# Designs tried in a protein design run: peptides against a protein of PDB entry 8YVU. Part 18

Target 1, 39 residues: chain A of PDB entry 8YVU
Amino acid sequence: PQLCYILDAILFLYGIVLTLLYCRLKIQVRKAAITSYEK
Target 2, 160 residues: chain B of PDB entry 8YVU
Amino acid sequence: TWLTVLKKEQEFLGVTQILTAMICLCFGTVVCSVLDISHIEGDIFSSFKAGYPFWGAIFFSISGMLSIISERRNATYLVRGSLGANTASSIAGGTGITILIINLKKSLAYIHIHSCQKFFETKCFMASFSTEIVVMMLFLTILGLGSAVSLTICGAGEEL

## One batch from the design tools (peptide; made by RFdiffusion4, then SolubleMPNN)

Design b1_p9_6_s1 (from b1_p9_6, 6 letters changed)
Fold by OpenDDE base, seed 4:
Structure b1_p9_6_s1 (fold): chain B 39 residues (1-39), chain C 160 residues (1-160), chain D 39 residues (1-39), chain A 9 residues (1-9)
Amino acid sequence: as target 1 above (39 residues)
Amino acid sequence: as target 2 above (160 residues)
Amino acid sequence: as target 1 above (39 residues)
Amino acid sequence: LLELALKVL
């Protein structure tokens, strides 16, 4: 049970990090799309 | 195309594969250090007895390293070598998953047979611990296999 | 213990999906960067 | 890639 919870914590942390990276990347894509539309 | 994407992520996938392999190796070594698996009765740690954490980690590490080297040097011969290594690693990963599933089934059967109502009984604790470790290793193996397959697809796409 | 394994499965699936989405988004960013460089 | 990841961070 304890090891399972440790794995859960690692996977959860990984999920949070990926979500943050995804959000940042999505913002970059949006900024790039806006810049291409204004050009 | 999906192929161009995978090609650009080859180094990342390779690093991920190496990391997964290292984690699997670490878990394997820790389990072997804490538990004398050779003296454990039953097939609860069959994957460890088969040496899967070691050879599996080696295969994944080699595959990942070759993938990184292939991407960095961008040489045709390295691409072929990486493809071969990734294919071998994918096969090894699939075999590892199979072994882990079998181990998991045995562990669950052991828990069921011994009617583990008393959690503090050594046998029940060991079976539960084994199940947890096997699940962790299964997840890591799936991650490694995913990386290896992705790299294999990239390498195959470069040869076409 | 069973709940922990279920959580592991969910988090693992989430991690895979996020990784795929991140890869797709990274491709889009790269395509946008290439398009901006050719312009 | 690590530098890129750090830059994204």
Scores: peptide ipSAE 0.410, ipTM 0.803, DockQ to the pose 0.028
Fold by OpenDDE base, seed 1:
Structure b1_p9_6_s1 (fold): chain B 39 residues (1-39), chain C 160 residues (1-160), chain D 39 residues (1-39), chain A 9 residues (1-9)
Amino acid sequence: as target 1 above (39 residues)
Amino acid sequence: as target 2 above (160 residues)
Amino acid sequence: as target 1 above (39 residues)
Amino acid sequence: LLELALKVL
């Protein structure tokens, strides 16, 4: 049971980090698209 | 900028916040329906006794809804209103997390003190169940808080 | 303990999905960057 | 956004 909670914490942290990275990457894609359109 | 990104994701964040709130509400309702928390001795379900799943869910839902409406209508007054609601929801989320952590500590302490080696004892089962539910609620609350904070930052950025 | 495992499963699934999305998005960014460079 | 996410999938 304790291991389960530890796993939950790790997975939760991982999920947060991935979400942030995804958001950042999405921004980059959008910026690239805008730059391409303005060209 | 980060603000631009957050603005573009505002609707998504709002929806996520509403969803999180609904899940929290569902969990709260289920727990309340299955367990008469009022008759449970101790503070094992202190977060539930405080009604956190309900008011927290309401705050998050309102914040999310306002954020979505604000984004869709693109009206300055709605942006300010949404910012206020999101800020309030963020505060509520933080408070909820605090309550949940306290509850979790109490539950863990209970389990430790009673040396709940006998899983079959009703008290130990309830303490364990409480701990599990509190952990779930904590995670959901953190997610909700994250969305609310993100929306708040977006709104604040638009006001500047 | 069972609820913990359920949460783990949900978080795990979420993590996998996000990872896949991230990878796809990363590929898109790379393609966009290459296209911009060739122009 | 959800539709977009689904399209990206």
Scores: peptide ipSAE 0.425, ipTM 0.803, DockQ to the pose 0.029
Fold by OpenDDE base, seed 3:
Structure b1_p9_6_s1 (fold): chain B 39 residues (1-39), chain C 160 residues (1-160), chain D 39 residues (1-39), chain A 9 residues (1-9)
Amino acid sequence: as target 1 above (39 residues)
Amino acid sequence: as target 2 above (160 residues)
Amino acid sequence: as target 1 above (39 residues)
Amino acid sequence: LLELALKVL
């Protein structure tokens, strides 16, 4: 049971990091799309 | 192409494989140091009795190291060696998953038969602990297998 | 304790899905960078 | 990879 909570914490942290990276990448794609539309 | 993406991430996959192997080895050594598995009656620790955390970790470590070396030196003979090691590691990972699933089923069956409502009973505690360790080892083995298969596909793509 | 294992499974699935989405987004960013370099 | 990660940050 304690190991399950540790795994939950690791997976939760991983999920947060991936979500932040995904958001940053999505913003970059949007910026690239805007710059391509202005050209 | 998927092959070009995997090739660019080959070093990362190799490092991940080595890390997974080290974690498996650490868990194996901790379990062996804390529990005298040889004196434990039953098949609850069958995966540990088979030495899977040790030989599996060795196979994954060798595969990961060979993959990194092969990528860095970019030599045809090293690519072939890495492909062979990754294939062997993939087979070992598949076998390990099978053993772990069998162990998990036995552990769950043991818990069910003894109606382990009281986790303070030594047998129930050991069965629960074994189940948790086996589940973690199963996840790590799946990750290791995924990295080994990815590296194998990359190596096969370089030979074509 | 059983809820913890269910949470682990959900978080694991979420991690896999996010990883796949991140890979797709990374490919899109690379394609956008290549198209901007050809212009 | 580190340079790429720093560029993404």
Scores: peptide ipSAE 0.362, ipTM 0.777, DockQ to the pose 0.023
Fold by OpenDDE base, seed 5:
Structure b1_p9_6_s1 (fold): chain B 39 residues (1-39), chain C 160 residues (1-160), chain D 39 residues (1-39), chain A 9 residues (1-9)
Amino acid sequence: as target 1 above (39 residues)
Amino acid sequence: as target 2 above (160 residues)
Amino acid sequence: as target 1 above (39 residues)
Amino acid sequence: LLELALKVL
């Protein structure tokens, strides 16, 4: 049971980090698309 | 294209918020149907006694619905209404997280005091089950708060 | 304990899906960067 | 949203 809670905490942290990275990457894709359209 | 992408993001966040609210409501209903919280000693289910799964789910559902409606109708008054609802949902989510953390601390303290080595004891089983449900509700509340805050920031950016 | 394992399974699935989406988005950013460099 | 998720997939 303690191992399960530790795993939950790790997976939760991983989910938050991935969400932030996904948002940043999505913004980068949008910026790249705008730059390609202006060229 | 930018407006379409922002609209799709708002709709996604709104749907996520509604889904989170529905899951919270389902968990609240299941706990209320399986357990008689009134007969449970202590504050193990304090978040349920406060009705948090119900009012929190309602606030998140309203916020998500208003966000979707605002996106579909593209009316200034609906944008302001959605921003207000998202702000209220963010406050409700923050309050809910606080209540759940307090409940979790009380549940953990109860488990520690009773030295629950035997999970087969009724009190220890109930405390463990309560702790698990509270943790699940906490995760869902954090997800709902994240959605509501994101929608609030998007709505505030549109008003500026 | 069983609820914790269910939550772990959901979070794990969410993490896998986000990782796949992140990888695909990263590939798209790289392709967009290459296309902008060739222009 | 599902179509967008499928397009992103």
Scores: peptide ipSAE 0.413, ipTM 0.796, DockQ to the pose 0.028; fails the geometry check

Design b1_p9_6_s2 (from b1_p9_6, 5 letters changed)
Fold by OpenDDE base, seed 5:
Structure b1_p9_6_s2 (fold): chain B 39 residues (1-39), chain C 160 residues (1-160), chain D 39 residues (1-39), chain A 9 residues (1-9)
Amino acid sequence: as target 1 above (39 residues)
Amino acid sequence: as target 2 above (160 residues)
Amino acid sequence: as target 1 above (39 residues)
Amino acid sequence: LLRLALEVF
């Protein structure tokens, strides 16, 4: 049971980090799309 | 740049907030249907006695809906209203987290005092179930607070 | 304990989906960068 | 946003 809660915490942290990285990457894709449209 | 990104994701944050609210309501209704909280000894379900799943879900739902409406209509008065609702939801979320943490501490203390080695004992089962539900509610509340804070920052950026 | 495992399953699924989205987005950024370099 | 997410796939 304790291991399950630890796993929950790790997965939750992982989810937050991935969400932040996804947001940053989405911004990069949008910037790249804008740059390609101006050329 | 961060403000523009948050503005573009405002609908997503609003939908996430509404979804979080719906999940909180579902958990609240399930707990109320399965367990009679009024007859349970102790403060294991103190967060439910305080009605947090209900009023918290209402605040998050209103905040999310106002955020979506504000983004769709792009009116200044709606932006201000959404900012107010998101701020209120952020405060509610913070209060909810505090209540849930207190409940979690009480539940953990109860489990420790009774030395719950036997899962099949009614008191230990109830304490464990309460702890699990409170943890789930805590995670959902953190997600809701994150969305509300993000929407608040977006709204504040639009007013500047 | 059972609810903990359910939460783990949901968080794990969320993590997998985000990882796939991140990988796809990363590939798109790379393709956009290559296209911008050839112009 | 969901359509955009689906388009990413």
Scores: peptide ipSAE 0.403, ipTM 0.787, DockQ to the pose 0.027
Fold by OpenDDE base, seed 1:
Structure b1_p9_6_s2 (fold): chain B 39 residues (1-39), chain C 160 residues (1-160), chain D 39 residues (1-39), chain A 9 residues (1-9)
Amino acid sequence: as target 1 above (39 residues)
Amino acid sequence: as target 2 above (160 residues)
Amino acid sequence: as target 1 above (39 residues)
Amino acid sequence: LLRLALEVF
């Protein structure tokens, strides 16, 4: 049971980090698209 | 900028906030339906006795809805209203987290005092169940607070 | 304990979905970068 | 959002 809660914490942290990285990557894609359109 | 990202994801954050609120409400309703919390001795379900899943869910739902409406309707008054609602929801979320942490501590203390190695005892089972639900609610509340804070920052940036 | 495992399953699924989306987005960024370089 | 996610694919 203790291992389950530890796993929950790790997975939760992983989810948060991935969400942040996804948002950053999405911004990069949008910036690249804007730069391509202005050329 | 981070502000630009938050602005573009405002609707997503609002939907996430509403969803989180609904999940919290569902859990609260299920717990209240299965267990008569009022008859449970002790402070194991203090967060539920305080009604946090209900009023918290309402605040998060309202803030999320206002955020979505503010994004769809480019009206200055809606932006300000959404900012206010999100700020209030953030405060409510913070308070909820505090209550849940206190409840979690009390539940863990109860388990420790009664040496609940045998989960078949009704009191130990209830304490363990409460701990699990409180942890789930804590995670959901953290997610809700994160969305509310993000929406608040977005709204504040639009006013600048 | 059962609720903990349910939460683990949900978080795990969420993590997988986000990872897939991140990978796809990363591929798009790479394609956009290549297209910009060839112009 | 789902449509947006699908567009990313």
Scores: peptide ipSAE 0.401, ipTM 0.788, DockQ to the pose 0.027; fails the geometry check
Fold by OpenDDE base, seed 3:
Structure b1_p9_6_s2 (fold): chain B 39 residues (1-39), chain C 160 residues (1-160), chain D 39 residues (1-39), chain A 9 residues (1-9)
Amino acid sequence: as target 1 above (39 residues)
Amino acid sequence: as target 2 above (160 residues)
Amino acid sequence: as target 1 above (39 residues)
Amino acid sequence: LLRLALEVF
């Protein structure tokens, strides 16, 4: 049971980090698309 | 396009594979150091008795190292060697998953038969602990297999 | 205790999906950058 | 990869 909670914590942290990275990357893609459209 | 992406991430996949192997080896070593698996009754630690954490870790480590070396040197002979090692590691990973699933089933059956309501009972505690470790190893094995398969596909694509 | 294992499975699946999405997004960013460089 | 990750941030 205790190991399960540790794994949950690690996976949760990993999920948060990936979500943040995904959001940042998505914003970059949007900015690049806008810049390309203005040219 | 997919092959190109895998090629660019080949080093990362190799490092991930080595890391996974090391974690598996560490878990195996810790379990062997704390528990005398040979004297444990039943099939709770069948995956450990089969030596999976050890040979699996070796296969994944070799595969990862060969993949990294092959990528760095970009030599045809190393590419073939890496492909062979990755293929072997993929097979080993599949076998490991099978062993772990069998162990998990046996552990769950043991818990069910003994109606392990009391966590403080030695047998129930051992079965629960084994189940937790097996689950962790299963996840790690899946990750390792994914990396090995990815590296295999990348290597095969380079030879085509 | 059983809920913990279920949570592990969900988080693991989420991690895999996010990794795939991140890879796809990364490819899109690279393609956009190449297209912008050729213009 | 690390540099690329840092550039993304």
Scores: peptide ipSAE 0.381, ipTM 0.780, DockQ to the pose 0.024; fails the geometry check
Fold by OpenDDE base, seed 4:
Structure b1_p9_6_s2 (fold): chain B 39 residues (1-39), chain C 160 residues (1-160), chain D 39 residues (1-39), chain A 9 residues (1-9)
Amino acid sequence: as target 1 above (39 residues)
Amino acid sequence: as target 2 above (160 residues)
Amino acid sequence: as target 1 above (39 residues)
Amino acid sequence: LLRLALEVF
C-alpha cells in the first residue's frame, strides 16, 4: 500500500513533466509551420 | 493550421476540464450520500465541508463548456467570455488545491495522532478513506487548473 | 488502498499516451528543423 | 482527441 502511494507521486510528477514538454514541442511545431508557410 | 491546432488544443483542454469536473461532482455526491460529514470528528473532510467538490466542479464545467463553445463558433465575444471563465476557473482551482492540501495534512495528522494501526476502526477507516479521496481530487484539480491556465493563455493570445 | 491502485492505473495510462504523443511531436519538430535547414 | 493526435502526427 505504501508503495502504491509512492508510485502515484512518481507517475503524477511524470505526467506534469510530460505535459510541459508536450506543450513546448507543440509550440515549436507551430513556429516551424509558420516559418515554412512564410517561405 | 496554427488556428486549427489551437482550436483542437482548446477543445481537448475544455473536455478535460469538463471530465475533471464531472468526476469531482461524482465523488462529492457519493461521499455526501454515504457519509454524514458533519458528524465526522475533526477536519478530515474539510474540503468537503467547504463544498469544494461542488463549486469547483461547477467552475471547471462552465469554463470547459465555454471553451468548447468558443472554439466551435469562433466568435470574438465567446473568446472573451471563455477567457473570463478560464481565469475564474484558474483562481478556483488554485483555491481548491490549497483547501485539499490542508485537508490532506489534517487527515494525515489525525492518522498519526490516533496511531491508526487498526484500519477497520471507524475513525481510522474514515480518515484513510478521506485521504484517498482527497489525493484523487487533488490530482484532478491540478489537471483542471493546468487546462484552465492553458486555455487562459490561448484566449489571451487571441485577444492580442 | 484499492483507490490507490486505480489511480496508478489511470496515471500510468495517461503517462503512456503522453509519451507517445511526445515522441510523435519530437519527430515532427526534427523533420521541420531539417526542412528549414535545407532552405 | 484522436483526430487531434493524428493531425499533430
Scores: peptide ipSAE 0.426, ipTM 0.796, DockQ to the pose 0.026; fails the geometry check

Design b1_p9_6_s3 (from b1_p9_6, 5 letters changed)
Fold by OpenDDE base, seed 4:
Structure b1_p9_6_s3 (fold): chain B 39 residues (1-39), chain C 160 residues (1-160), chain D 39 residues (1-39), chain A 9 residues (1-9)
Amino acid sequence: as target 1 above (39 residues)
Amino acid sequence: as target 2 above (160 residues)
Amino acid sequence: as target 1 above (39 residues)
Amino acid sequence: LLELALQVF
């Protein structure tokens, strides 16, 4: 059971990191789209 | 296209595969260091007895390394080598998953047969521990297989 | 312990989905960058 | 991976 919780923690951390990266990428895509629209 | 996506992420997938392999090795070594698997009765650690964490990690590591090298050097011969290694790693991953599933079934059956209501019994604890380790190894193996398959698809796409 | 395994499965699935989405977004960002460079 | 992460940032 302790190992399961450790795995949960790792997966949770991984999910948070990916979510942050996803958000950043989404913002970059939006900025790029706006720049393309203004050109 | 999906192929273009996978090609661009080839290095990432390779690194992920290497990381997965390293984690698998770490788990294998930890389990082997903590438990004398050879002295454990039953097939609870059949995957470890078969040496899966070791050879599986080696295959995944080689596949990942070849994928990274292939991407960096952008040479046709390396692409073929990476494709071969990734294919082998995919097969190894599939085999590993099969072994782990069998181990999981045996572990669950052991828990059921011995009616492990008393968690503190050594046998029940070992079976539970084995189940947890097997589940972790399954997740890692699935990740490794996913990366290997993705890299294989990328390599196949480059050869077409 | 059963709940831990269920959580592991959910987090694992979430991680896979996020990884796929991240890859898609990364490609979009790269395409946008290439388009911006060609302009 | 670090370079990729840095590019995302």
Scores: peptide ipSAE 0.436, ipTM 0.801, DockQ to the pose 0.028; fails the geometry check
Fold by OpenDDE base, seed 1:
Structure b1_p9_6_s3 (fold): chain B 39 residues (1-39), chain C 160 residues (1-160), chain D 39 residues (1-39), chain A 9 residues (1-9)
Amino acid sequence: as target 1 above (39 residues)
Amino acid sequence: as target 2 above (160 residues)
Amino acid sequence: as target 1 above (39 residues)
Amino acid sequence: LLELALQVF
């Protein structure tokens, strides 16, 4: 029971971190695409 | 800039907001169907008695839909409307979080007072169930608020 | 307790999907970087 | 969502 709630918190935090990292990575892909197009 | 990224993900955020709203509505309807909240003693389901799952879901759904429509049609009036709706949804989400936190505190206090180690007692089971539902709704509301705030920032950036 | 486990399952699935998408996006960034370097 | 996922691929 307590372990379940702890797991929920960890998974929730993990989801948030992954979402932020995904957004950052998507920005990098877009920057790379723009740089490639300008060349 | 973060604004540019959010603008490109506006439709996704809107869909996420609508989905979150629908899930909240589903949970609200299920709880209302299984439990007659009006007959439940105390403020264990204060968030449900306030009708938050319903009006909150409606606000989030409208905000998400307006955001999607604004992005697709790219009309100035729709952008302003979406910004207003997202702002309203953000306020609603914040209010919802506050209500849910208060409800959670009351539920936890109830569990503590009754020393609910034996979950087979009806009152303890209901308090535990309420706590679990409130926690889930709190997470969903936080997600909805995050999407609404993101959409609000996007809309503000488009007006500048 | 059952609701907690359901939430865990949803969050876990979400985490896996995001991880897969992140990996794919990272591979795309690497491919774009290699292509830009070869030009 | 599907279109967004396909854009990632």
Scores: peptide ipSAE 0.421, ipTM 0.790, DockQ to the pose 0.027
Fold by OpenDDE base, seed 3:
Structure b1_p9_6_s3 (fold): chain B 39 residues (1-39), chain C 160 residues (1-160), chain D 39 residues (1-39), chain A 9 residues (1-9)
Amino acid sequence: as target 1 above (39 residues)
Amino acid sequence: as target 2 above (160 residues)
Amino acid sequence: as target 1 above (39 residues)
Amino acid sequence: LLELALQVF
């Protein structure tokens, strides 16, 4: 059971990091789309 | 294309595969050091008795190393060698998953038969510990197989 | 303990889905960058 | 990996 909690912590951290990276990438895509629309 | 994306991430996939192999090897060595698997009654550690953490880790390590070397040198013979190693690693990963699933089923069946309510019982503790280790190894094996398959697809795309 | 294993499975699936979405988004950013460079 | 991280920022 303790190993399961450790794995949960690692997977949770991984999920948070990926979510942050995804959000940043999504913002970049939106900025690129706005720039292309203004040109 | 998907092939170009995988090619750009080939080094990352290779490193991930090596890391997965090292983790599997560490788990195998720890289990062998703490528990005398040969003297354990039953098939609770069948995957360990089969030596999967060791040979599986070797296959994944070789596959990852060859993939990295092939990417760095960009030689035709290395690409072919990496493709062969990744294919072998993929087969080994599939076999490992099968063994781990069988072990998991046996461990779960053992826990069910003995109605392991008290984790302090030696047999129940060993069965639960084995189940946890097998699950972790299964996840790592799936990750390793995914990387090996991705590298195989990249190598096949380079040969075409 | 059973809840922990279920959580592991959910987090693992979430990680895979986020990885795929991140890859798709990264491809979109690259395509947008190429399009902006050609203009 | 560092270059990839810098591209994200």
Scores: peptide ipSAE 0.390, ipTM 0.780, DockQ to the pose 0.024
Fold by OpenDDE base, seed 5:
Structure b1_p9_6_s3 (fold): chain B 39 residues (1-39), chain C 160 residues (1-160), chain D 39 residues (1-39), chain A 9 residues (1-9)
Amino acid sequence: as target 1 above (39 residues)
Amino acid sequence: as target 2 above (160 residues)
Amino acid sequence: as target 1 above (39 residues)
Amino acid sequence: LLELALQVF
């Protein structure tokens, strides 16, 4: 049971980090699309 | 650009907030249906006794709905209303997190004091179950707060 | 304990989905960068 | 949300 809670914490942290990275990557895709449209 | 991204994700954040609220309501109703909180140690289910799953879910639902409506109609008054609702939801979420953390600490302390190694003991089982439910509610509340804060920042950016 | 494992499963699934989305987004950024370089 | 997900893919 203790290992389960530790796993929950790790997975939760991983989810937050991935969400932030996904948001940043989405911004990059949008910037790349704008740059491609201006050329 | 950052504000534009948030604007495009407002609907997603609103839906996430509504889903979080619905899950919180489901957990609240399940706990109320399965357990008689009045006959159990009040500290273990303090968050439920305070009615957090209900009022918190209401705030999150209202915030999410207003955010979706504001995005669809693109009216200035709706933007202000959504901003207000999201701010209120953020405050409610913060308060809920605080209550849940306090409840979690009490539950963990109870488990520690009674040395709950035997899962089949009624008191230990109830304390463990309460702890699990509180942790789940805490995670959902954090997600809801994150969505509400994001929507609040987005709305504030639109007014500036 | 069972609820903890259920939460682990949900978080794990969420992590997998986000990872796949991140990979797809990364590929899109790379394709956009290549297109921008060729112009 | 489904349209947004489809746009990501």
Scores: peptide ipSAE 0.415, ipTM 0.791, DockQ to the pose 0.027

